# Ledger of designs, part 122: peptides against a protein of PDB entry 8BZL

Target 1, 228 residues: chain A of PDB entry 8BZL
Amino acid sequence: SYDRAITVFSPDGHLFQVEYAQEAVKKGSTAVGVRGRDIVVLGVEKKSVAKLQDERTVRKICALDDNVCMAFAGLTADARIVINRARVECQSHRLTVEDPVTVEYITRYIASLKQRYTQSNGRRPFGISALIVGFDFDGTPRLYQTDPSGTYHAWKANAIGRGAKSVREFLEKNYTDEAIETDDLTIKLVIKALLEVVQSGGKNIELAVMRRDQSLKILNPEEIEKYV
Target 2, 242 residues: chain B of PDB entry 8BZL
Amino acid sequence: SRRYDSRTTIFSPEGRLYQVEYAMEAIGHAGTCLGILANDGVLLAAERRNIHKLLDEVFFSEKIYKLNEDMACSVAGITSDANVLTNELRLIAQRYLLQYQEPIPCEQLVTALCDIKQAYTQFGGKRPFGVSLLYIGWDKHYGFQLYQSDPSGNYGGWKATCIGNNSAAAVSMLKQDYKEGEMTLKSALALAIKVLNKTMDVSKLSAEKVEIATLTRENGKTVIRVLKQKEVEQLIKKHEEE

## One batch from the design tools (peptide; aimed at target 1 T76, target 2 E21 N154)

Design b1_p29_6_s3 (made by RFdiffusion4, then SolubleMPNN; from b1_p29_6, 16 letters changed)
Fold by OpenDDE base, seed 3:
Structure b1_p29_6_s3 (fold): chain B 228 residues (1-228), chain C 242 residues (1-242), chain A 29 residues (1-29)
Amino acid sequence: as target 1 above (228 residues)
Amino acid sequence: as target 2 above (242 residues)
Amino acid sequence: GASEFLREAAEEEPEDIVAKVEKARAQAA
């Protein structure tokens, strides 16, 4: 029966398919998230290959709800499944609980979904990590990361994908209370962090900003260049 | 290596889905299909490889499928897989129309099929579909549209793109000659012939080896038309004279 | 309308998706 459990423990206790899914994430385009004081910022590496591609269909930063957005690294088709599930959950929560989801809640939902795919027979793990940012109802900015295993943690700043190591090293050095003192400084920090791995400057960066009590704003290239 | 040739699409140690990559490789050997978006329409041009005099004339075309009144697609890859996917597209579009009393938006139809493709990469000991598709359509939301999808269930919107044999070279040529915002359907047809003439492994491009469909809007209705052989001959002739 | 369609599609498990397609194939054969 080819219903072999795809994700099984090795003799040494490893879930190889989960680890290999993490390798798929490391091959993905770099994404970075930073939590400011009253802002959350997501940035993603744009691959230049798409001169004839509709930018609308290439977006790597998406809204999950009015107060939550997500960037991902890894398999785009896998990400679409997760995004759609998360959006449905956000809407369902608003209808049933009469409040928007907390960023933690939706992160936990996504994490649980991913975890189930690591334990389900005949299913491979999702080949994605996600940075989930937004505001709780109380106006607290949040940043979470999820991985293919279904783990999640809260972060001040983090990066995923191909350049994640270099970006994290940059953020570890440069993320200070002073560096995030203003919205503009926080945006600049994200851009600078991405520029560690993006050679062609601001033209190859997708940047999204969510300010307190504001909707997700995707910056155009001209707006990004103002921060460079 | 052998462990990754299983029917079940699993990650390699390097995080690769080899069955998806191999499906894409299989598509690389298929007949060329290209799509070009213009201001006044969208087209598909497909290489016809099976020219048999004894083939019954396919009412529409061999490689271009009408999905509904507002959409058509072309396929590159395994024909049997393509038949499954094109049937699913029609069923999805029909169910949507029945349920919502309006035609399915182009991107939603593409997405629905892409979710099917993705599922075959994630579950069930099934291999990926060995098919890439180009979709042309019109809807009230975005007007004329061109999409491409691959075996992974990934898709994107395009102004111009190519799948199948020599697709990389075709895409390079399209990038050079495609004029954003200035593309008419007439110029798109000429560009299609130009690209096919260079990318098809034929000494001379002939109308019998090329299927072209156009999608336009006339009097507030979508018109999907397969060009007659004579029309294709005229396009080829015009290109040879330039 | 469109949101419901996307919701229904999003709620489908990969097993169900594959099963539906396989059923359709069996009926077309």
Scores: peptide ipSAE 0.331, ipTM 0.721, DockQ to the pose 0.021
OpenDDE base, seeds 1, 2, 4, 5: peptide ipSAE 0.046, 0.031, 0.009, 0.048; ipTM 0.606, 0.484, 0.559, 0.587; seeds 1, 2, 4, 5 fail the geometry check

Design b1_p29_6_s4 (made by RFdiffusion4, then SolubleMPNN; from b1_p29_6, 17 letters changed)
Fold by OpenDDE base, seed 4:
Structure b1_p29_6_s4 (fold): chain B 228 residues (1-228), chain C 242 residues (1-242), chain A 29 residues (1-29)
Amino acid sequence: as target 1 above (228 residues)
Amino acid sequence: as target 2 above (242 residues)
Amino acid sequence: GKSEMLEEAAEEEPEDIVAKVEEARKQAE
């Protein structure tokens, strides 16, 4: 059985399946990440939860470990696989190294996983980009992005998904040292950035905050509205 | 023209997984399956298309499968695929029970199957399963639960939902008539009949064409019961009188 | 306990998952 390589180079050097996976990401709900001074914030566009859908099963922000969180854009089922792998790695690292993973370490793990799926015969790329935020064990806040290709970079702020361009343009203009001077200002920045692409205000935003030495906190709609 | 292995699910130029979408399309032509969550139970109602007159009154559910003592599912799509997935669900549930000496949580069982479905969308040489499932269950964590999963490996929890033929219309009706917080199993059964009567491509709803299962808690135990034909007839009759 | 099951499931490559299901199917036949 010829396990045909799914992801092959085009004559012009393009990996079409990776590019097409990136198109899947662009159709995903918008996610935003911002690194503050002592805070990391993730925001995600809530799709209108169907009236009869259980909201608890529609989460786009998840913890990978106590010190690391991830938001994604793209295929939810693909994301679940990546999340599960990452969680296992975080736990394994704690057991073997006796320290939590650094945000860079787990990002690199996820990126390597994605990259393998671009090179493996009979595997399609993951149709997801991720924003990975958290704190290193030294208390340093981090934000990373990874895409379907398995590339990753550190960011001060970034966005992924359908509204990513507009949100990034907003962040490029408004991300200043003054804008992230406080935790509250950092949260406001994320909300304002999401409001560039989200029409229904705070009700359609999921927001997660991680402060230094604190666990992930998902803000309720009322808490979000205080920042609008 | 390099023959793309037609069995490998790949991204389209637009970032779509057409094989998954085509599987979903095939499910859209399958018999209707409905799930409704109530305060005191959860139910599945499914269209029965194969009326084998010669099948003795063996409570053979064509579309509703018991998974374990605490969970059942209904299936819309390819029967052979359904058999594979329902067997896998049973195996997963059994392995968990053996390992942990407690029933698998409902969402965990759903997730485990969804990871399998996802794998069949990502690994070459395999097509997606042409099956959507509704899951009903009870566990100590969330009580009564209703889930839906599709060929992509996506799932969600629902208060009420529908898969298969005319599912969109059924969901619309459920959205109109479902009373959050006030839904009893009795009212859910009535709602199920109402929705099926309007969404099934039948001139007259008959008990022979509808399978209904309820999941309740009695004396601290889960009870999964397939309604007898006479019980379904009574529900239909009651609906016709309203 | 939860970690180990998650670990086993998470470490399985798609090939292994598919192979396991296909094997289970063959045994049921």
Scores: peptide ipSAE 0.327, ipTM 0.721, DockQ to the pose 0.021
OpenDDE base, seeds 1, 2, 3, 5: peptide ipSAE 0.024, 0.015, 0.293, 0.303; ipTM 0.592, 0.488, 0.697, 0.702; seeds 1, 2 fail the geometry check

Design b1_p29_7 (made by RFdiffusion4)
Pose (drawn by RFdiffusion4):
Structure b1_p29_7 (pose): chain A 225 residues (1-47, 50-199, 201-228), chain B 238 residues (1-200, 205-242), chain P 29 residues (1-29); non-standard residues A62 YCM
Amino acid sequence: SYDRAITVFSPDGHLFQVEYAQEAVKKGSTAVGVRGRDIVVLGVEKKAKLQDERTVRKICALDDNVCMAFAGLTADARIVINRARVECQSHRLTVEDPVTVEYITRYIASLKQRYTQSNGRRPFGISALIVGFDFDGTPRLYQTDPSGTYHAWKANAIGRGAKSVREFLEKNYTDEAIETDDLTIKLVIKALLEVVQGGKNIELAVMRRDQSLKILNPEEIEKYV
Amino acid sequence: SRRYDSRTTIFSPEGRLYQVEYAMEAIGHAGTCLGILANDGVLLAAERRNIHKLLDEVFFSEKIYKLNEDMACSVAGITSDANVLTNELRLIAQRYLLQYQEPIPCEQLVTALCDIKQAYTQFGGKRPFGVSLLYIGWDKHYGFQLYQSDPSGNYGGWKATCIGNNSAAAVSMLKQDYKEGEMTLKSALALAIKVLNKTMLSAEKVEIATLTRENGKTVIRVLKQKEVEQLIKKHEEE
Amino acid sequence: SEEEEEYAQSVYDSLQEKIEAGMVHLDIY
């Protein structure tokens, strides 16, 4: 089989294929995640008439208690999502507990890291925001990128214009903003309206403590706008 | 040998996949192919690129392939690659029926093939398939459906779409004329002739298939030349 | 090399024009 080293070091210690994978992420639609007190919210920018909205969604459930949003190559994302879904079931089988948000994040990150050091393969061209709750009810938000690095965040953005949205969230992520569920959803819509020039072209989803993923209707989003 | 390896599965500096983009270029030079969803069925309209006089026409169709009892598809791009992929689609549909004893839902068949196409872009060092496919079908979950897939493995559901030559012009005509939720098969047939009229008119130059439900059973039929010639006459009056 | 770069850019620009014309399915991102 094909064994060519695709990801290699360059002078100065750069891994060019990873950096190029990060450029693919910037070409992706904006995704925003905010961790609230008892709620986590994900929002994504949408790109069209005659298209079935159900089939092209950026927000996916990995397990009953974990879901994710992504930016970058949509085909690479389907592969990573299905790999994580299989791992969530393997964990329930072996430990008899649902996966922690951290566990599945670590798994997705290590899968991505393996694709930066394996022969015959290019890196995954996606970043992911992963949200959910732990056994003790603690809300979580993690980010993964193509290098395999992962971190926890109070709030974050990935994809096109992520730098601007991040700077908005730094100034606006306060206790007042995450005091209630309505204000937590509102902060995500405001963060997206910063780069979407829009309001009717946004998808949003909410996850509450042990209540599973709820995707908001267009009519419910129009009320906030 | 590293010297002769064209490295078909790497990123460009901008995060692009050049072989995928070049494959989509090949599809843009293929015969026009469009699909339209309606309340009582789904249709595929295709430009025949085999319009030579000395051709025999031995099959019931040239560009429209039955995948299983409830599904059909059409292709744009490299014909040989399309043969490999359509054979694989039939195998996936049969593997699902064997396992679950029920027909494969349409989206599950599209996702399964797209995973194969995505793998060719990430590892193996091979050129990708130069094929875009339109899928039409019916399942107990979502009823009548239309899907499109491209060389990278991306797919989407559409009420109407077009692939191949002059597809941008065709998508424009569909946005204007397609009445969302009010289309019947007869009106969708009229719109298909209208669209192919601009982007290309003769019955020998076109191929039309319809998918409908009759007595709880799916019917996939290629329209005879007589029915196509009558549809072309009915439009010229407009 | 220059011709190969020009060609690759031409193909990309043509896809972007089609995406703007409403063929959003061509976008792999």

Design b1_p29_7_s1 (made by RFdiffusion4, then SolubleMPNN; from b1_p29_7, 14 letters changed)
Fold by OpenDDE base, seed 3:
Structure b1_p29_7_s1 (fold): chain B 228 residues (1-228), chain C 242 residues (1-242), chain A 29 residues (1-29)
Amino acid sequence: as target 1 above (228 residues)
Amino acid sequence: as target 2 above (242 residues)
Amino acid sequence: SEEEEKRRKEVVEKIEEKIKQGEVFLDIY
């Protein structure tokens, strides 16, 4: 019967498996999210792809639905499970409610999933944090973060992964209404934030942009260089 | 360390999953398997360690499994685990075909198994599968494909890769000699022999110790062929003459 | 058994050494 109690409280009230899952997240490459006025931007540190590896199979940013995308940090296999379940929920919601999910709704779904894996017998926490961005049906841009514990909060800007502390410190200083006044300025802010921790400039950055009433756009390297 | 390595797959204080790492270590002791993607096909080459004289004529490779008409895989690791996973792959592919009346896309089959592998790293009372797989396939979406998956449930697409014994050295050799965009199936076969000759713990490479399968397209159909021993002998001989 | 525990320790040490040499056993992105 030793297999049932995976995530338990320590004598001092800590859930060590959740904390240790957060350590796995901290080893992930950096991801940053910024909410602009009419834009949401995800920026990620590109993993060095092995010379013979297909880059197509190495994704840190993914679409959950037409109006929602997610970046993660942590265990890639764990992330895939979360992404797939979130996609199914997005489609189910469209069928049952006849409207796309709100960013908060899908974040809460993901968070609830994660939380259950911290409390269910015979399950370990997910070793991932996620930045979830998108637009609600009313055209409001949203950014949420969730962690291995299943907590979630709305943010103006945030970061996850190994460089998250430095990126957050940068964003705390530089996120102003003026800095996000335009879409281009918002993109520049994300790039500048990532450059605090990413070496070799725009070549090691992937950017995803979602504008109001537009689909997710992944910027090509040439487009990124225009903002550097 | 002791408390986190002997229990159900749980995180260590450093955020490691020791049971997954140990499963990866088990794979390192398995026979070498390599995959190479070419312009006109894809191949698997695997080390055959168990040469039992009393084995009945193996219709199919010991380490290379046909999954459906468009896909095959090679395995490195625990044989019993490999058998379970290869059977599951066949079932997934069959269920998909029955449901959608078309073959399962290569990446979807790989992903479906990887989700199972991942689950065995997350659910209590389960251990990770001690198996890595190489997948070769063709579909209408991406053409010829090569994938690798590991005990964590992670996977990736590759131009060329290797799993099992001396895989790191093999990958280094593949990186040096693989010519992107210029790789023919013929050159890929030669490269496979070259790499195996250097990475297998044998004094001399013999056709009896190597299994090779090729996946090609002929007349709009996928053809999966296991090379005959004589064909492998010719490849080895050619390599020795160069 | 003491032998099994010794073998386990050896494996752990080997893995730790591989990690120090830059081998990544878990795909973290």
Scores: peptide ipSAE 0.223, ipTM 0.655, DockQ to the pose 0.318
OpenDDE base, seeds 1, 2, 4, 5: peptide ipSAE 0.216, 0.039, 0.224, 0.188; ipTM 0.641, 0.487, 0.719, 0.504; seeds 2, 4 fail the geometry check

Design b1_p29_7_s2 (made by RFdiffusion4, then SolubleMPNN; from b1_p29_7, 14 letters changed)
Fold by OpenDDE base, seed 1:
Structure b1_p29_7_s2 (fold): chain B 228 residues (1-228), chain C 242 residues (1-242), chain A 29 residues (1-29)
Amino acid sequence: as target 1 above (228 residues)
Amino acid sequence: as target 2 above (242 residues)
Amino acid sequence: SAEEERRREAVVERLERKIKEGMVFLDIY
């Protein structure tokens, strides 16, 4: 019977499968999120794509709804499952509540999903962390982070993946009201933060920007280079 | 570390899924499958290993499966697992057609199966599928397409790729010889023969050991054709003369 | 069985070698 319990407490009270899922996340490329005044920005380290691979099939940033987007670090296949369920929930919410989800709501949904997979027999934790950004209906920018355990918190700025520690340290030092005074400065902050860990500069960075009352915009390489 | 490799859906201390990795290893011993995207079509080429002379059924395709009118796939790995997955692909495609009265987009079919594969890596009491697939297709959204999926439920779109035995060497050759933007189906067929000739563990490439399917558009319809043995022989002969 | 264990060990060894050589078996992004 106990052999079916994948995630169990160790004698010392640890959930090792959750911790090990976090190790999978640490192998992922870096993602950073920053909340500005009227902007949210996701920056990610681009995965090296094979020469003959179609880049469109390799995405670290995705839209969950018109007002919410997500970056992840960890197992790509696991991320796809979470993204799909989140998208369904966003649409369901629009139908049932007649309003878009709040960023907190969809984060909580994702977190709850992850948590259930840490407690259900015969299921392993999701090997992903996520940065979820967007705007609430009232125009408030939001940034949330989730991990394999199903915990979530709101952030001004945060990072996930292999370079997350260095990026967070940078953000702790450089995230000020002045640094996010404008949209452009906020974008620049994200780029600078990523450059702490990303090799080869702006060519290996992908940026997604969501402004108040605007749709998600993925910046092209030329647009990124303007901030470098 | 070894305590985590026997259970199907647990992370190792290093964040690895050993059963998925072992499934990938099993695929490495399977017959070679190759896919090449061209401007005017897409092809699959697969090694045929089970040539039993006593088989009555002319298996026109041992490793290449038609999924619907617009898609086909090739498989590398455990045959029984492959049969289950190819059947699921057909069912998914058919259900979509019935529901929407349109063919399923290629990538959506691939992702639907990949979600199933992923589930077998996350739910206890199940082992990963020991199968990788190459998908060829056409849809109105992206035109001709080539995809690869693995036991983890990961997938990617490709211009050219290979799975199964000696896949790494094949991919290296494809990277070297694939001419982006200039690939015709004719040139793709020639490239497929070239790569198979070098990567198959056979002394001499023969038409009986190679299956090739092409997917093209003719008069606004998708045409999936398995090449006849004589056609494959001609391709091999042409390669030997070069 | 001892034979199964030997087969398993051989697979693990081959896999570890391939990983060391840079083969990616799991897509982590």
Scores: peptide ipSAE 0.204, ipTM 0.640, DockQ to the pose 0.325
OpenDDE base, seeds 2, 3, 4, 5: peptide ipSAE 0.211, 0.109, 0.179, 0.198; ipTM 0.660, 0.612, 0.691, 0.632; seeds 2, 3, 4 fail the geometry check

Design b1_p29_7_s3 (made by RFdiffusion4, then SolubleMPNN; from b1_p29_7, 17 letters changed)
Fold by OpenDDE base, seed 2:
Structure b1_p29_7_s3 (fold): chain B 228 residues (1-228), chain C 242 residues (1-242), chain A 29 residues (1-29)
Amino acid sequence: as target 1 above (228 residues)
Amino acid sequence: as target 2 above (242 residues)
Amino acid sequence: SEAERERRERVVKRIEERIAQGQTWLDIY
């Protein structure tokens, strides 16, 4: 029956499908985001790319626009839908408003999309959390997180996915003004945070860096190893 | 939990989509399909299980479908679902061609179908498609390409991969024998036969039980060719002599 | 039916075993 796929309140006020979608996020590869002074950094645990798999098609960090990028944890196919919708919105905003989106704007758009899927009959929630980073037009670095419920918050640093608890505990302990004093230190902080849960060092980490007035840069494994 | 493995795709308490997982399990019982990317082409090799003498040979292939002039796919899973998806692929490709006056890029066609698959995992009153696909193609952007998609709507690009029965064993064999950067179409064909011979649940590999298609470039045009039975027999014979 | 439940549980267990062994292409996350 169509009626079984409805996100409904439990007697105790819980939205079980949203909570269970959060459990799907916990099965995803770990992602971490850190806001520096003039840099935002995303790091993701690389699943061991099968020897015969094209790495091009396994990216967990994607650009939404020139000034915004996103990492996610949870269902990859669900993430693709959200990414595509967000990209369309970013381009639409540029055409209609003649300015790029703020990081908050696109985060709110994604959050609203997710929320609608928690309230729509015959739809399940998105099984993803996202870390959205970028720069506003004023040059302010931003980091936001969204979850399956459609909530969003701004963060200095955060993590999502399987190892998120351990990574967050590390960040809570080690995120200081001194630790983000330089771009290199900020990158190093992200790598160290991921190494709490990632085995075998820099080869299993995907890193993306966005600096003020610069495009998204994906670091190659050799560049990552320099920070380890 | 019984409640979460029901007719609608919902999350279990553990964050699992059981209907997607069950669809993927069903594909494991389908005939084996292989894809191998070479420097000078790409191929699909598929197990033919339904050998009936009265089947009209006019069918291009039982399991390999031409999508357009530059792409083909193979299917593992529920035949009726496969027919729906392959028809949709053709329609998407045709619409793109009409709109842009150029062939659809390979990855764009794959992603378009994957978005449909994903939707069938998220919208109520729908079930996942019980089908995995291998896609082979050529475009001006990336040249020869091989993709795999599953019932979740996830996809990936591959140098070589396998879906269907004994796919895990086949992938293991491909990992052992595939030489990155050195693979010719000729060597890929030999590898396909080698892997099928080991992974198919048959006492002896025969040409009647194997479908092979190659995609190559000749004079600036894509050529998709299904190998004739005699050509497949020659490949099998060559493998038996080695 | 109880028989259908048991069959489903066996399928789930088999999938989990394949995942644990790394012998599956199951990569939905």
Scores: peptide ipSAE 0.073, ipTM 0.651, DockQ to the pose 0.514
OpenDDE base, seeds 1, 3, 4, 5: peptide ipSAE 0.058, 0.012, 0.090, 0.019; ipTM 0.619, 0.464, 0.651, 0.483; seeds 3, 4, 5 fail the geometry check

Design b1_p29_7_s4 (made by RFdiffusion4, then SolubleMPNN; from b1_p29_7, 13 letters changed)
Fold by OpenDDE base, seed 5:
Structure b1_p29_7_s4 (fold): chain B 228 residues (1-228), chain C 242 residues (1-242), chain A 29 residues (1-29)
Amino acid sequence: as target 1 above (228 residues)
Amino acid sequence: as target 2 above (242 residues)
Amino acid sequence: SEAEERERKRVVEKIEEKIKAGMVFLDIY
């Protein structure tokens, strides 16, 4: 008999399915987020796109709304479910509250969704972590990270996925007020951070920037190479 | 550990979904399906394995299904699972048409099914579908399109790809011979025959063992056509002469 | 049974080899 999947406590108090979902995240491509002064930057390790694969359909950075973007590490199909639900919530919020969501609000929504999947019988946790960036209505740049457990925290900079440890170590050493003084310096910081784990330079990096009152911009490879 | 593959789809200690991996392994033993995107059309080519002389209903297409006027798919994997998913695709497409009075965009149909597939990997008491699909279509947004989806609910767009038996070898051959921007439907058909001839576990490729469908645009309408056996024979013959 | 467990391990190893060889479909991660 195939029993319903359940997330239960071990005798020592561990939620193994949540921990194992975190291991699924570590199998994902590395993503990095950095909050600058007036910019938020997401960078993702490009998986070697198969030569015949359409790059359009291999997006690891997506918009949730005009003011919010997300990168993820872990199960791509799981991420799509979260993204779709978050987009619906962003639109619903605009209709009901007449304002766009704050980055914290939508992060909390996503986190709550994830948490419910850790507690509901017959569901496994989402195998994704997410970096959620954007601007609040007041123009404040925000970066949040969520994990499979449904926890979330605000960050100045963070990384998720297979190379996250090395990237975080780099960011801990190099994230300073001087390093984020300008938009260009902030972008350079993200690229340098990703280069700790990406060998093939700018060609294997997907980079997105959001500036205050501007839409998400995905940089092309040529634009990225200018920062390398 | 036996615990992680004997229960519903749960994470292993390494973050793997063994039931999804096993479903993918099962698909690897299914008949080969190819998809090739050309400038003037898109095609599916599929291995026909069930040539039973006693089948009363010559299903004109064993593995290629018309979904709507603008899309078709091919399936690799468990036939019963494939039937459920292809029916669901048709229902989704029909509901969209009724709601919006326009055909569903190709990628949107693919994602809708992929969300269902994903759900079968996340909800207890369910197993993954043992099916991968290739989708061909046309819409006003992206023109001719080719997609692949797997049991995880992941999908991607492709210029050319393969699912089922010997798919890795087929993909390698496609990578070598596919000329981006220069692929005509005629060249794509020839390439499909070339790849199938090398990747199918048959001594000799025959028209009875191959299904081919093309999707083209004629006078502003999508035309989905399954090639007649004689047309496939001609393609095979041409390949043998080269 | 122990025999079933051995067979499962064999299958898992085979899948892992295919993954390493790039013989798997879409990367789910």
Scores: peptide ipSAE 0.228, ipTM 0.690, DockQ to the pose 0.514
OpenDDE base, seeds 1, 2, 3, 4: peptide ipSAE 0.218, 0.182, 0.273, 0.217; ipTM 0.761, 0.660, 0.727, 0.717; seeds 2, 3 fail the geometry check

